# Designs tried in a protein design run: peptides against a protein of PDB entry 4AID. Part 36

Target 1, 242 residues: chain A of PDB entry 4AID
Amino acid sequence: FDIKRKTIEWGGKTLVLETGRIARQADGAVLATMGETVVLATAVFAKSQKPGQDFFPLTVNYQEKTFAAGKIPGGFFKREGRPSEKETLVSRLIDRPIRPLFVKGFKNEVQVVVTVLQHDLENDPDILGMVAASAALCLSGAPFMGPIGAARVGWVDGAYVLNPTLDEMKESKMDLVVAGTADAVMMVESEIQELSEEIVLGGVNFAHQQMQAVIDAIIDLAEHAAKEPFAFEPEDTDAIKA

## One batch from the design tools (peptide; aimed at target 1 P143 H224 A225 F230)

Design b2_p20_3_s4 (made by RFdiffusion4, then SolubleMPNN; from b2_p20_3, 7 letters changed)
Fold by OpenDDE base, seed 5:
Structure b2_p20_3_s4 (fold): chain B 242 residues (1-242), chain A 20 residues (1-20)
Amino acid sequence: as target 1 above (242 residues)
Amino acid sequence: ISFEPSREVDLSGVELASVD
């Protein structure tokens, strides 16, 4: 098996991005680990557009499967088939920053699936899932202008904390999730408790700075493991308005 | 509160105010 692995230290934790071991049938597949939390992201895209497709058909599905439920807080017997509130939310958190980064005019079906394989009860799979999804897309050959990075920022004892543990988050006055490219913030989601706008904006900047190491790690992995770019010519949208 | 930053906010120039 041609297994490629990138390992970095990130916020005092080891982040591992691995490809080539599992899910080889996908266009891109990344096993991501932070602490003992493990996610699998897969990206699959259609090699042709469906007749009459008028919108970009991106589907993102984040899943916390029952086999991991012994370590997932609130992992009650999910009845097969309906996403939990968390799964729905995290699917949107992944979708929002990646959707605008596809080449304009690309209307082939894209499916991103993030599966939580293990949870350590410290590191939330959502951030790891965002990173893994970004990496899987970058490996896939899809016309995706990523990578994105992602980070969670807490505010604990008057300081920013990168990717706080679930226990640290209980003391945090901020739950700030940021996703972005090297150059831009693409998404901010926040729950804040009586913090100034200045502190929140500072948190966004902190997140964006801290995610650069992840972006660089994805780029390095892609340089070694990405598929050939899918040959796509953007439709000249200016020609159809005539 | 979902802030979709509509513009590429180049944050490269925003000095993080160190809250001393």
Scores: peptide ipSAE 0.021, ipTM 0.475, DockQ to the pose 0.015
OpenDDE base, seeds 1, 2, 3, 4: peptide ipSAE 0.008, 0.006, 0.005, 0.005; ipTM 0.414, 0.420, 0.355, 0.429

Design b2_p20_4 (made by RFdiffusion4)
Pose (drawn by RFdiffusion4):
Structure b2_p20_4 (pose): chain A 242 residues (1-242), chain P 20 residues (1-20)
Amino acid sequence: as target 1 above (242 residues)
Amino acid sequence: AERKERVRETFEERKEMFEA
């Protein structure tokens, strides 16, 4: 039972989100394509709380398979091993904006895994990885507040540029990754060539405008394919506090 | 239709819980 939101031509690149064909046993699994870069994002959460668990346990693993680029690993063991700098960075890049959007009071294990299956030498999978992770979370039925969008905004020839490619990045004076909900920007990360607070802030806002088409697309797939929502009421400590 | 309605309600409910 296969389902796509393949629409969203997004910033001139085709973004496809598919579910129901791959990884049916996960709570949420989305194969996401942008251009010709492909990642599978899966989301599983435990249906129970561990005794005495006192914080919300969430793990995000982002991993690149070297066959995503037609190469065998250079390591002595010719197999991927410990995560690289890029994999741990991208893992925090997904974790940061998601961790606060789970319902306050929820403490079940949640694991989201994003695996890079194909890299097209143009479209970074890091942003695509964020979007696919958000899509799988919405589909899983966990207490995850609305979808997250994300984008990279560059600054080339005096204008904002959405999701610039790797070659476009050589000419950019800004590298800003923003992830947000429909209402709010949730995270920023950037490297900037001494641009003003105004332009930087402008790029953050441009990104938040430009990522709406993605949130819409996730909401659209969730309307056709999401699992039943997991019931979770927080404790009404409201009366005791007052 | 029921699924679409349920998804919208779930999103609104979870947003309300978050704001509370």

Design b2_p20_4_s1 (made by RFdiffusion4, then SolubleMPNN; from b2_p20_4, 15 letters changed)
Fold by OpenDDE base, seed 4:
Structure b2_p20_4_s1 (fold): chain B 242 residues (1-242), chain A 20 residues (1-20)
Amino acid sequence: as target 1 above (242 residues)
Amino acid sequence: SAHAARVRETLARLAAIHAR
């Protein structure tokens, strides 16, 4: 197996992005690890557009599998066939920042699947899933204007905390999830307890700064392991301004 | 490698399209 790996220190934790061991049938596949939380992201895209396709057919599915249920909070009773509320929310959380980043006019089917393989009960797999999905898309060769980074920011004891543990989150006055490119914030989701707008905006900026190391790690992994870019030319939008 | 250079160039090109 030609295994490529990038390892960084991120928020006092080791983030590992790995490809080449698993899901080699996908266009992109990344195994991401933080602590003992492990996710597999896969990206698959159609090499042609369906006849009559009028919208961009992106599907994003975050899944916590039953084999990990013994390590996932509330995982013991998954209904077969319907995503849990958490799986639905995290699927949307991943979808929101990536959907705008496909090149305009690209209407080939894209499927992103994030599977939680292990949970350590400290590191939430949602942020790790966002990072892994971004990396899998960058490796796939799809016309994706990524990478995105993602971060959760807490406010604990009057300070910002990058990717707080589930225990640190109990003491946090903020649950702020941010996703963005190197240059732009693409998505903010927040639950705030009596904090000033200044602290929240500072949290967004902190998240965007801290995700740069992840973006750089995805780029480095892609330089070593990405497929050749899919030949796609954007629809010339400048031809409508003449 | 030539492959790594093409990947980097493509990522930079795509980022520049998004910034427009």
Scores: peptide ipSAE 0.394, ipTM 0.906, DockQ to the pose 0.721
OpenDDE base, seeds 1, 2, 3, 5: peptide ipSAE 0.362, 0.390, 0.366, 0.369; ipTM 0.897, 0.905, 0.898, 0.898

Design b2_p20_4_s2 (made by RFdiffusion4, then SolubleMPNN; from b2_p20_4, 12 letters changed)
Fold by OpenDDE base, seed 4:
Structure b2_p20_4_s2 (fold): chain B 242 residues (1-242), chain A 20 residues (1-20)
Amino acid sequence: as target 1 above (242 residues)
Amino acid sequence: SAHRERVRATLERLREIHER
């Protein structure tokens, strides 16, 4: 097995991005670890467009598997056969920033699946899932204008905290999730308790700065492990020049 | 390697497209 691994220190935690050991049948597959929280992201894309396909068919599925449920807060409340509220929300959090980053005119089916394999009860797998999905897409060869980074920002004791633990989040006046490219913020989701707009905007900037290390880590992993880019030429040449 | 250079050039190109 040709296993490639990137390890960085990020917010006082070790982030590991690994490829080549698992899900080798996918176009891209990344095992991401932060603390003892572990997620598997897989990206698969069709090599042709379906006849009459008029929209970009991207599907993002975040799943917390039952084998991890004994370590996942609230994992016991899953109704069989439907995503939980959390799984639905996190699937949207991953979808929102990545959907605009596919090359215009690309209408091949894309499936991103993020599976929580382990949870440490400290590190929420949502941010890790966003990072892993970004990395899996960059490795896949799909015409994805990534990577994206992601970060959660808390406000604890009058300071920004990068990716607060579940315990630190109880004391946080802010739950701010940001995703973006190296150059742009693509998505903000926030729950805020009596904080100024200045503190919130500062949190977005802090998140975007702190996610650069993750973006760089994904690029480094891709340089060593990405598949050959899929030869996609949009019919509209203006879509490549824009 | 030639592969790493192709991947890098592709990521750089995709970034430039996104910055426009």
Scores: peptide ipSAE 0.260, ipTM 0.839, DockQ to the pose 0.522
OpenDDE base, seeds 1, 2, 3, 5: peptide ipSAE 0.197, 0.179, 0.371, 0.095; ipTM 0.802, 0.807, 0.882, 0.743; seed 3 fails the geometry check

Design b2_p20_4_s4 (made by RFdiffusion4, then SolubleMPNN; from b2_p20_4, 10 letters changed)
Fold by OpenDDE base, seed 2:
Formats: C-alpha cells, structure tokens, sequence
Structure b2_p20_4_s4 (fold): chain B 242 residues (1-242), chain A 20 residues (1-20)
C-alpha cells in the first residue's frame, strides 16, 4: 500500500488526513481523523457524460453506519436504507459548497460518499466529513476547483471557539458552520442566540482564517497522492458575453 | 515536471477559472 498521511494541529486538536490504505477502487479516498472521530470519504466520477445529460449529476451521501451506532448519539433505530434527518442535513452541508466548484460544462456523474466509522462523542463528524470530502475530490483527478475548508465556530465566555466539542456547544451562544476556498466563503449555516451581527460576521471571518490550515493540508496531500487530472476543457463561456 | 508540480499547476489553473 502506498499510504500518504498529512497531520496538522487544528484548533488545539490533531487532524489526520490519510489515503492509500482503503477504498482504492474509488477515484479519491480519504480517511480523516480528529480525536477519536473517524470518517471515510470517497469520490467517484464517470469518465464520460451520458447522452442527453442536461444538468450536473452530483450525488452526496453522508452515512453513519450501524457498526458505529454504539458510539453515535441516536444510532439505536436507523431503518436500514433510509437516511436519518442528520444524515440528510449533513449531506446537504457537504453538497452546498462543493457543487459550484465543478468546472462549468462538466456533466459527468459524480458520487461523494462520506461514512462515519467512529464517533468519540466530542468531535462532530460533519465538519470532518466536509474536510474529508474536499480532500477525496482533490485526490480524485475530477475537475473540482477546490479544496474547500470547513469550520464550526462557537461563542463561549465571550470568545470564538474553533470546532467546539459537543459539551462546549451546550454553553455556546453560536453554532456557525462555514465552508470556503482559500479566497472565498462558499457557505454559511448558523444558529445564533442573542448576538450582534458584528460578532456573527467576525465568526465567519474567524472560520475562514482558521480553515486555511486545512486547505493547505489538503493541497500538500494532493501534491503527494492525487491522481493525474482528468482531461476536461471547460466550455468557453466568455464567448457568450461578447 | 514532477507529479507534485503538475498537481499544483492544475489547482492554480482551476482557481483562476473560478475567479472569472
């Protein structure tokens, strides 16, 4: 196995991104770990477009498997074959920032699957799943204009907290999830108690600054482990504005 | 050009396409 690993300190926790051990049949596959929370992201893309494909066929599927359910809150009664509300919401959180980052005119089928393998009850697998999905896409050779980073920001004791634990979140006046590229914020999702707009905007900026270390870690992993880029030329859309 | 250089050049090129 040609195993590549990137490790960074991120918000006072160790983030590990690993590729080359599992899911080698995918175009990209990343095992991401923060604390004892572990996710597997896989990216697969079709090498041709289907005849008459008019839209970009991206599917994102976040899953918390039953074997991890002994460590996952509420895992006691997943009906086999239907996503939970959480799995549906997190699938959308991953989809939203990545969908606009595919090269315009690319209409090959893309499937991203994020699987929670372990949960530590401290580190939420949603942020880790976003990071892992971004990394898996960057490794795949798909025409994806990533990486994205992601961060959760809390407001605890009058300060921003990067990726608060589930226990710290009980004391937080803010649940702010941000995803972005190195240059742009792509998605914001927020639940806010009585906080000023200034604190919230400051939280978005804090998240975007803190995710740069993750973006750089994905780039470094891709430089060592990415597949050759898929040969795709974007449709010249500037020719329609002339 | 090493593999790492090709990956970096591709990521840079993709970024430039997104900023347009």
Amino acid sequence: as target 1 above (242 residues)
Amino acid sequence: MEHAERVRETLERLREIHER
Scores: peptide ipSAE 0.150, ipTM 0.775, DockQ to the pose 0.713
OpenDDE base, seeds 1, 3, 4, 5: peptide ipSAE 0.026, 0.092, 0.086, 0.024; ipTM 0.649, 0.726, 0.724, 0.604

Design b2_p20_5 (made by RFdiffusion4)
Pose (drawn by RFdiffusion4):
Structure b2_p20_5 (pose): chain A 242 residues (1-242), chain P 20 residues (1-20)
Amino acid sequence: as target 1 above (242 residues)
Amino acid sequence: EEERKKRVRETFEKRKEQNE
């Protein structure tokens, strides 16, 4: 039972989100394509709380398969091993904006895994990885507040540029990743060539405007394909506090 | 399909209210 939201031509690049063919046993699994870069994002959460668990345990693993680029690993063991700098960075890049959007009071194990299956030498899978992770979370049925969008905004020839490619990045004076909900920007991360607070802030806002088409697209797939929502009521400590 | 769309919207709204 296969389902896509393949629409969203997004910033001139085709973004496809598919579910129900791959990884049917995960709570949420989305194969996401942007251009010709492909990632599978899976989301599983435990249906129970561990005794005495006192914080919300969430793990995000982002991993690149070298076959995503037609190469065998250079390591002595010719197999991927410990995560690189890029994999741990991208893992925090997904975890940061998601961790706060789970319902306050929820403490079940949640694991989201994103695997890079194909890289097109143009579209960085890191942003795509964020979107696919968000899509799988919505589909899983876990207490995850609305979808997250994300984008990279560059600054080329005096204008904002959405999801610039790797070659476009050579000419950009700004590298800003923003992830947000429909209402709010949730995270920023950037490297900037001494641009003003105004322009920087402008890029953050441009990104938040440009990522709405993605949130819409995730909401659309969730309307056709999401699992039943997991019931979770927080404790009404409201009367005791007053 | 309409029931599912409605349920998704309600779930998102309820979870938003819970985080307030």

Design b2_p20_5_s1 (made by RFdiffusion4, then SolubleMPNN; from b2_p20_5, 8 letters changed)
Fold by OpenDDE base, seed 5:
Structure b2_p20_5_s1 (fold): chain B 242 residues (1-242), chain A 20 residues (1-20)
Amino acid sequence: as target 1 above (242 residues)
Amino acid sequence: MEERRRRVRETFERLRAMNE
């Protein structure tokens, strides 16, 4: 196997991004690990557009499979066949920042699947899933203007905490999930308890700064492992406005 | 190896510039 791996220290935890071992049939595939939480992201895209396709057909599916259920809170109740509320929410959380980063006019089907393989009960797979999905897309050759980074920010004991543990989050006055590129914040999702706008904005900035190391790690992985870019030129849609 | 790194960066930059 031609395995490529990037490892960084991130928020006092080891983040590992690995490709080339699993899901080699995908256009991009990344095994991401933070602590003992493990996710597999796969990206697959069609090499042609369907006749009459008028919208960009991106699907994102986050799933926590039954084999991980013994390590995932509430995993014992997962019926095969319908996404849980969490799986639906996290699928949207991953979709939101990546959807606008496809080249305009690209209307080939894109499927991103994030599968939780292991949960350590400390590191939430959602952030790791966002990072892994970004990395898988950057490896795929799809016309994706990534990478995105992602971070969760807590507010514990009057300080920002990067990717708080599930236990630290119980004491946190903020659950702030941010995703962005190197240059821009693409998505903010926040649950806040009695915090000033200044603290929240500071949290967004903190998240965006802290995710740069992840963005750089994805770029470094892509430099070594990305497929050749898919030959796509957007149709000149400006020629229809003349 | 350096040429591949450069091409990946240039690809992301080009894709961004094509959508602006």
Scores: peptide ipSAE 0.142, ipTM 0.786, DockQ to the pose 0.715
OpenDDE base, seeds 1, 2, 3, 4: peptide ipSAE 0.122, 0.099, 0.135, 0.137; ipTM 0.763, 0.748, 0.776, 0.778

Design b2_p20_5_s2 (made by RFdiffusion4, then SolubleMPNN; from b2_p20_5, 10 letters changed)
Fold by OpenDDE base, seed 1:
Structure b2_p20_5_s2 (fold): chain B 242 residues (1-242), chain A 20 residues (1-20)
Amino acid sequence: as target 1 above (242 residues)
Amino acid sequence: MEEQRRRVRETLERLRKMNE
């Protein structure tokens, strides 16, 4: 097995990105670990466009499978079926920042699946899932202009906290999720308790700075493990309506 | 190794330039 691994220290925790052991049938596959939280992201894309395809058919599916259910808070036996509210929300959090980063005119089907394999009750798998999805896309050869990084920012005792634990989040006046590229913020989602706009904007900037180490880690992994880029030439949209 | 790193970087840079 050609297993490639990148390990970084991030927010006082070890982040591990691994490829080559699992899901080899996918175009990209990344096992991401932070603490004892573990996610598998897979990216698959069609090698041709469907006839008459008029939009970009990206699907993102975040799932917390029952294998982790003994350690997931709120572990109602999720019947095989409808996504939970959390799974729907996190699927959207992953979709929002990655969708605009595909090459314009690319209309091949893309499927991103993030599966929570383990949860430590400290590190939320949503941020880890965003990072893993970004890495899987960068490894896939899809015409994706990533990577994205992601971070959660808390506000505890008058300071920003990177990726607060679930226990630290109880004392946090902010739940700020940010995703972005090296150059730009792509998505912000926030729940805020009586904080100024200045503190929130400072939190976005803090998140964007802190995610650079993750972006660099994904790039380093991709430089060693990425598939050959899919040959895609966008149709010249300069075929102006004559 | 260096050549594969270069190709990934060049591809990411080309992709970035195509959206500008």
Scores: peptide ipSAE 0.040, ipTM 0.692, DockQ to the pose 0.730
OpenDDE base, seeds 2, 3, 4, 5: peptide ipSAE 0.016, 0.036, 0.023, 0.015; ipTM 0.532, 0.678, 0.661, 0.544

Design b2_p20_5_s3 (made by RFdiffusion4, then SolubleMPNN; from b2_p20_5, 12 letters changed)
Fold by OpenDDE base, seed 3:
Structure b2_p20_5_s3 (fold): chain B 242 residues (1-242), chain A 20 residues (1-20)
Amino acid sequence: as target 1 above (242 residues)
Amino acid sequence: MAEKAARVRETLARLAEMNK
């Protein structure tokens, strides 16, 4: 197996991005680990557009598998075949920042699947899932203008905390999820308790700065492990208006 | 190997420029 791995220290935790072991039938596949939380992201894209396709058909599916339910709070109550509220919300959190980053005019079907394989009860798999999905897309050869990074920011004891644990989040006055490219913030989702706008904006900037190391790690992994870029030329829609 | 890495870098740079 040609296994490629990138490891970085990120917020006092080891982030591992691995490809080449699992899901080799996908266009991109990344096993991401932080602490003992483990996710598998897969990206698959169609090599042709369907006749009459008028919109970009992106599907993002985040799932916490029942075999991990012994380590996932509430996992025992999941009916097979319907996403939980959490799975639905996290699927949207992953979808929101990646959807606008596909090259304009690309209307081939894209499927991103993020599967939680293990949960440590400390590190939430949502941020890890966002990072893994970004990495899987960059490895796939799809015309994706990524990578994105992602980070959660807490406010604990008057300081920003990068990717707070589930226990630290109980004491946090902020749950701020940010996703972005190297150059731009693409998505913000925030729950705040009695904090100034200045602290929240500072949290967005902190998140965007801290995710650069993840973006660089995905680029480094892609340089060594990505498929050949899919030959896609955007229709020059501006040349038709002359 | 080096040629593939160069093509990936060029493509990522092109995609980043298209996103500006």
Scores: peptide ipSAE 0.170, ipTM 0.796, DockQ to the pose 0.563
OpenDDE base, seeds 1, 2, 4, 5: peptide ipSAE 0.021, 0.135, 0.008, 0.008; ipTM 0.613, 0.758, 0.410, 0.497

Design b2_p20_5_s4 (made by RFdiffusion4, then SolubleMPNN; from b2_p20_5, 12 letters changed)
Fold by OpenDDE base, seed 2:
Structure b2_p20_5_s4 (fold): chain B 242 residues (1-242), chain A 20 residues (1-20)
Amino acid sequence: as target 1 above (242 residues)
Amino acid sequence: MEEKRRRVREYLARLAEMNK
């Protein structure tokens, strides 16, 4: 096995991004770990466009498998065929920032699957899933204009907290999820209790700053482990303005 | 190995620039 690993300290926790051990049949596959929360992201893309394909066919599936249910709150009653509300929401949370980052004109089928393998009850697998999905896409060779980073920001005791634990979130006046590239914020999702717009905007900036270390870690992993770039030429859209 | 690493770096940089 050609195992590549990147480890960083991030918000006082160890983030590990690993590839080359599992899901080697995927175009990209990343095992991401923060604390004892573990997710597997896989990215697969078709090497050709289907005839008559007029839209970009991206599917994103976040799933919390039943074997992890002993450590996942609410895992006890999943009917084996329908995503939970959480799985649906997190799938959308991952989809939103990555969908606009595919090169214009790329209409090959893309499938991103994020599977929670372990949950520590402290580190939410949603942020880790976003990071892992970004890393898997960057490793795949697909024409993905990433990486994205992601962060959750809390407001606890009058300060920003990066990726608060589930217990710290009970005391937080803010649940702010941000995803972005190195240069731009791509997505904000927020639940806020009696905070000024200034504090919220400061939280977005804090998130974007803190995710740079993750973006850099994904780039470093990709430089060592990515597949060859997929040969794709974007449609010359400047020729339509003439 | 270094040549592949260079190609990946250049590819990621080009993709990032296309998003600006």
Scores: peptide ipSAE 0.496, ipTM 0.924, DockQ to the pose 0.555
OpenDDE base, seeds 1, 3, 4, 5: peptide ipSAE 0.482, 0.460, 0.475, 0.468; ipTM 0.920, 0.915, 0.919, 0.915

Design b2_p20_6 (made by RFdiffusion4)
Pose (drawn by RFdiffusion4):
Structure b2_p20_6 (pose): chain A 242 residues (1-242), chain P 20 residues (1-20)
Amino acid sequence: as target 1 above (242 residues)
Amino acid sequence: MYEKWKEFWEKVEEKKEELE
C-alpha cells in the first residue's frame, strides 16, 4: 500500500516522500528523494515507559553508506564503522529541533534512524535527512508536535538562495541551516562571511518562508498515511501548582 | 503543546475519514 507526495517541486528540485513499501515494521518510515539523493528515515518508539525513567530518551542516528556514492570504504576493514564528524553533526542537527516538540511529560524510548542510500553529488542529504526524519515522525503516531521543515539558505550575488547545491556553495558567503515548525524557527546553524545582523536575520526568515511547502507536503502525506495517534495525556498538575 | 498536538491529529483523522 504505497503512497507518495511527490509533488512539491521545491526550489526547482523535485522532492518525493514515499511510505508503505520500505520498512513497514517501523512506526514511521519514509523514503525521501530530492533530486537524486535518497535517504530512508525510520521512526520507532516504545509503547511503554521504563520504570523510573526521568527524562525523555531520544536517539537520532544519521548514517552514510559509502555505496550511496559508488565507492568501497578506504578503511582497513572495508566497512563503515564509527560515525564520522559529518554523521555526528548531522545527528545533532536533527535531534536539536525535534527533542522540544515531543509532548511535555512523555518519556518513552524514541529512535529515529536516517540512512543515506544514494548521493547525487549535488543535493546535500543533510537537509533532506532532516525532512525525512520529520516525515517519519509524523507518520509514526508518536506525540510529536506538527512537522518540522528545514532548509539551507546561501548568499550568492547579493541574494538569498534556497537549498544551494555543493557547487553553488563555493560561491556563497553564507551557510545557514534552519529548521522550524509552521509557527516558529526552532534552530539555526551557520557559517557566515561577516554579513550584517540584518542580512543574516533575513536569511533565517527566508528559510522559514521557504520551508512551508515542505511542512505542507508532510502534513499531506500524514493525512493519507499516518498511523493512529498514540494516546498520551500529560498530568494536570495545574491545580496542585496554583 | 498538548492542545496543539491533539488538534493536529484531530485534523489528520478528519481528513482520513473524508478520504475513506

Design b2_p20_6_s1 (made by RFdiffusion4, then SolubleMPNN; from b2_p20_6, 6 letters changed)
Fold by OpenDDE base, seed 4:
Structure b2_p20_6_s1 (fold): chain B 242 residues (1-242), chain A 20 residues (1-20)
Amino acid sequence: as target 1 above (242 residues)
Amino acid sequence: MYEKWKEFNERIKERKKELE
């Protein structure tokens, strides 16, 4: 067992990214922990394109499984086979920033699965799931131009709060989810209560600054544990230099 | 973006050679 682990302090919490213990059949697999919230992200990609594949077939599936449901708010009424509203939303939150980061012309099937293994009722697994998915893709060898980081920003008592707890979020005037690369913001999703545009923009900048430590942690983990990069070259290199 | 990805891939390849 070659277990690689990266641990950082992030927003006053310990973030742990681990690979090599579980899901070895995946191209990439990361166990991510923050507090007592634990997620498993797996990335699998086909080594060839299907005949007649016209679009990039990326599937992202975020799942809060029933074994974690005793600690997951609203987890009690999952009909088999249909994602909850939360699972659908978080799957999209993960999909949105990663989809544009695949090398142009890559049309092999990619499947990202994020599974919530444990929930502490303080740390929402959505941000952790985004981070874990990014890390799993970077470890996989897929032609993914990541990593992405992600952060939630709250506004509590006149200050920005990185990854507020579920209890702190009840007092927050902002629920701002940001995902991005080291260089760029890729996605913003926000719910805001009576805040200025200046505060919101400052929140995006704060999120992007705070996610750099996560991006660096994913890079460090990948440099030590990533598979051989899949040999892929884009058909049109000129369109990528823009 | 692509160039940074290529550089990242080279770092991974180099590190893998060091670990082998």
Scores: peptide ipSAE 0.434, ipTM 0.889, DockQ to the pose 0.640
OpenDDE base, seeds 1, 2, 3, 5: peptide ipSAE 0.429, 0.185, 0.241, 0.220; ipTM 0.886, 0.673, 0.822, 0.808

Design b2_p20_6_s2 (made by RFdiffusion4, then SolubleMPNN; from b2_p20_6, 6 letters changed)
Fold by OpenDDE base, seed 1:
Structure b2_p20_6_s2 (fold): chain B 242 residues (1-242), chain A 20 residues (1-20)
Amino acid sequence: as target 1 above (242 residues)
Amino acid sequence: MYEKWKAFQEKIKAKKKELE
């Protein structure tokens, strides 16, 4: 196996991004670990556009498999085949920042699947899943203008906290999820308790600053492990508007 | 946007070639 690994310290935790061990049939596949939470992200894209395809067919599926569900808080045994509320929400959190980063005019089917393999009951797989999905897309060769980073920001005892644990989140007045590129914030989702707009905006900036290390780590991994770029040239009319 | 992607891909290719 040609295993490539990038390890960084991030928010006082070790983040590991690994490729080459599993899901080798995917265009991109990344095993991401933070603490003892482990996710697998896979990216697969069609090598041709379907006839009559008029929109970009991106599907993002976040899933917490039954073997991990016994360790996931709030994991009621949902019947096989329907996503949980959490799975639906996290799928959307991953979709929102990545969708606009595909090259305009690309209408080949893209499927991103994020699977929680392990949960440590401290580190939420959602942020890790966003990072892993970004990395998998960057490795795939798809016309994706990532990477994105992601971060959760809490507000505990009058300070910002990067990727608070589930226990720290009980004391947090903010649950702020931010995703972005090196240059721009792409998505903000927030639940706040009696905080000023200034504190929230400061949290967005804090998140964007802190995710740069993750973006750099994905780039480093891609420099070692990315597939050849897909041969895609947008139509001239779409290239000028992008 | 396309040019940014192309530039990124060329950077990756160049770096991969350097590491070979």
Scores: peptide ipSAE 0.392, ipTM 0.895, DockQ to the pose 0.888
OpenDDE base, seeds 2, 3, 4, 5: peptide ipSAE 0.204, 0.310, 0.322, 0.374; ipTM 0.789, 0.857, 0.860, 0.888; seeds 2, 5 fail the geometry check

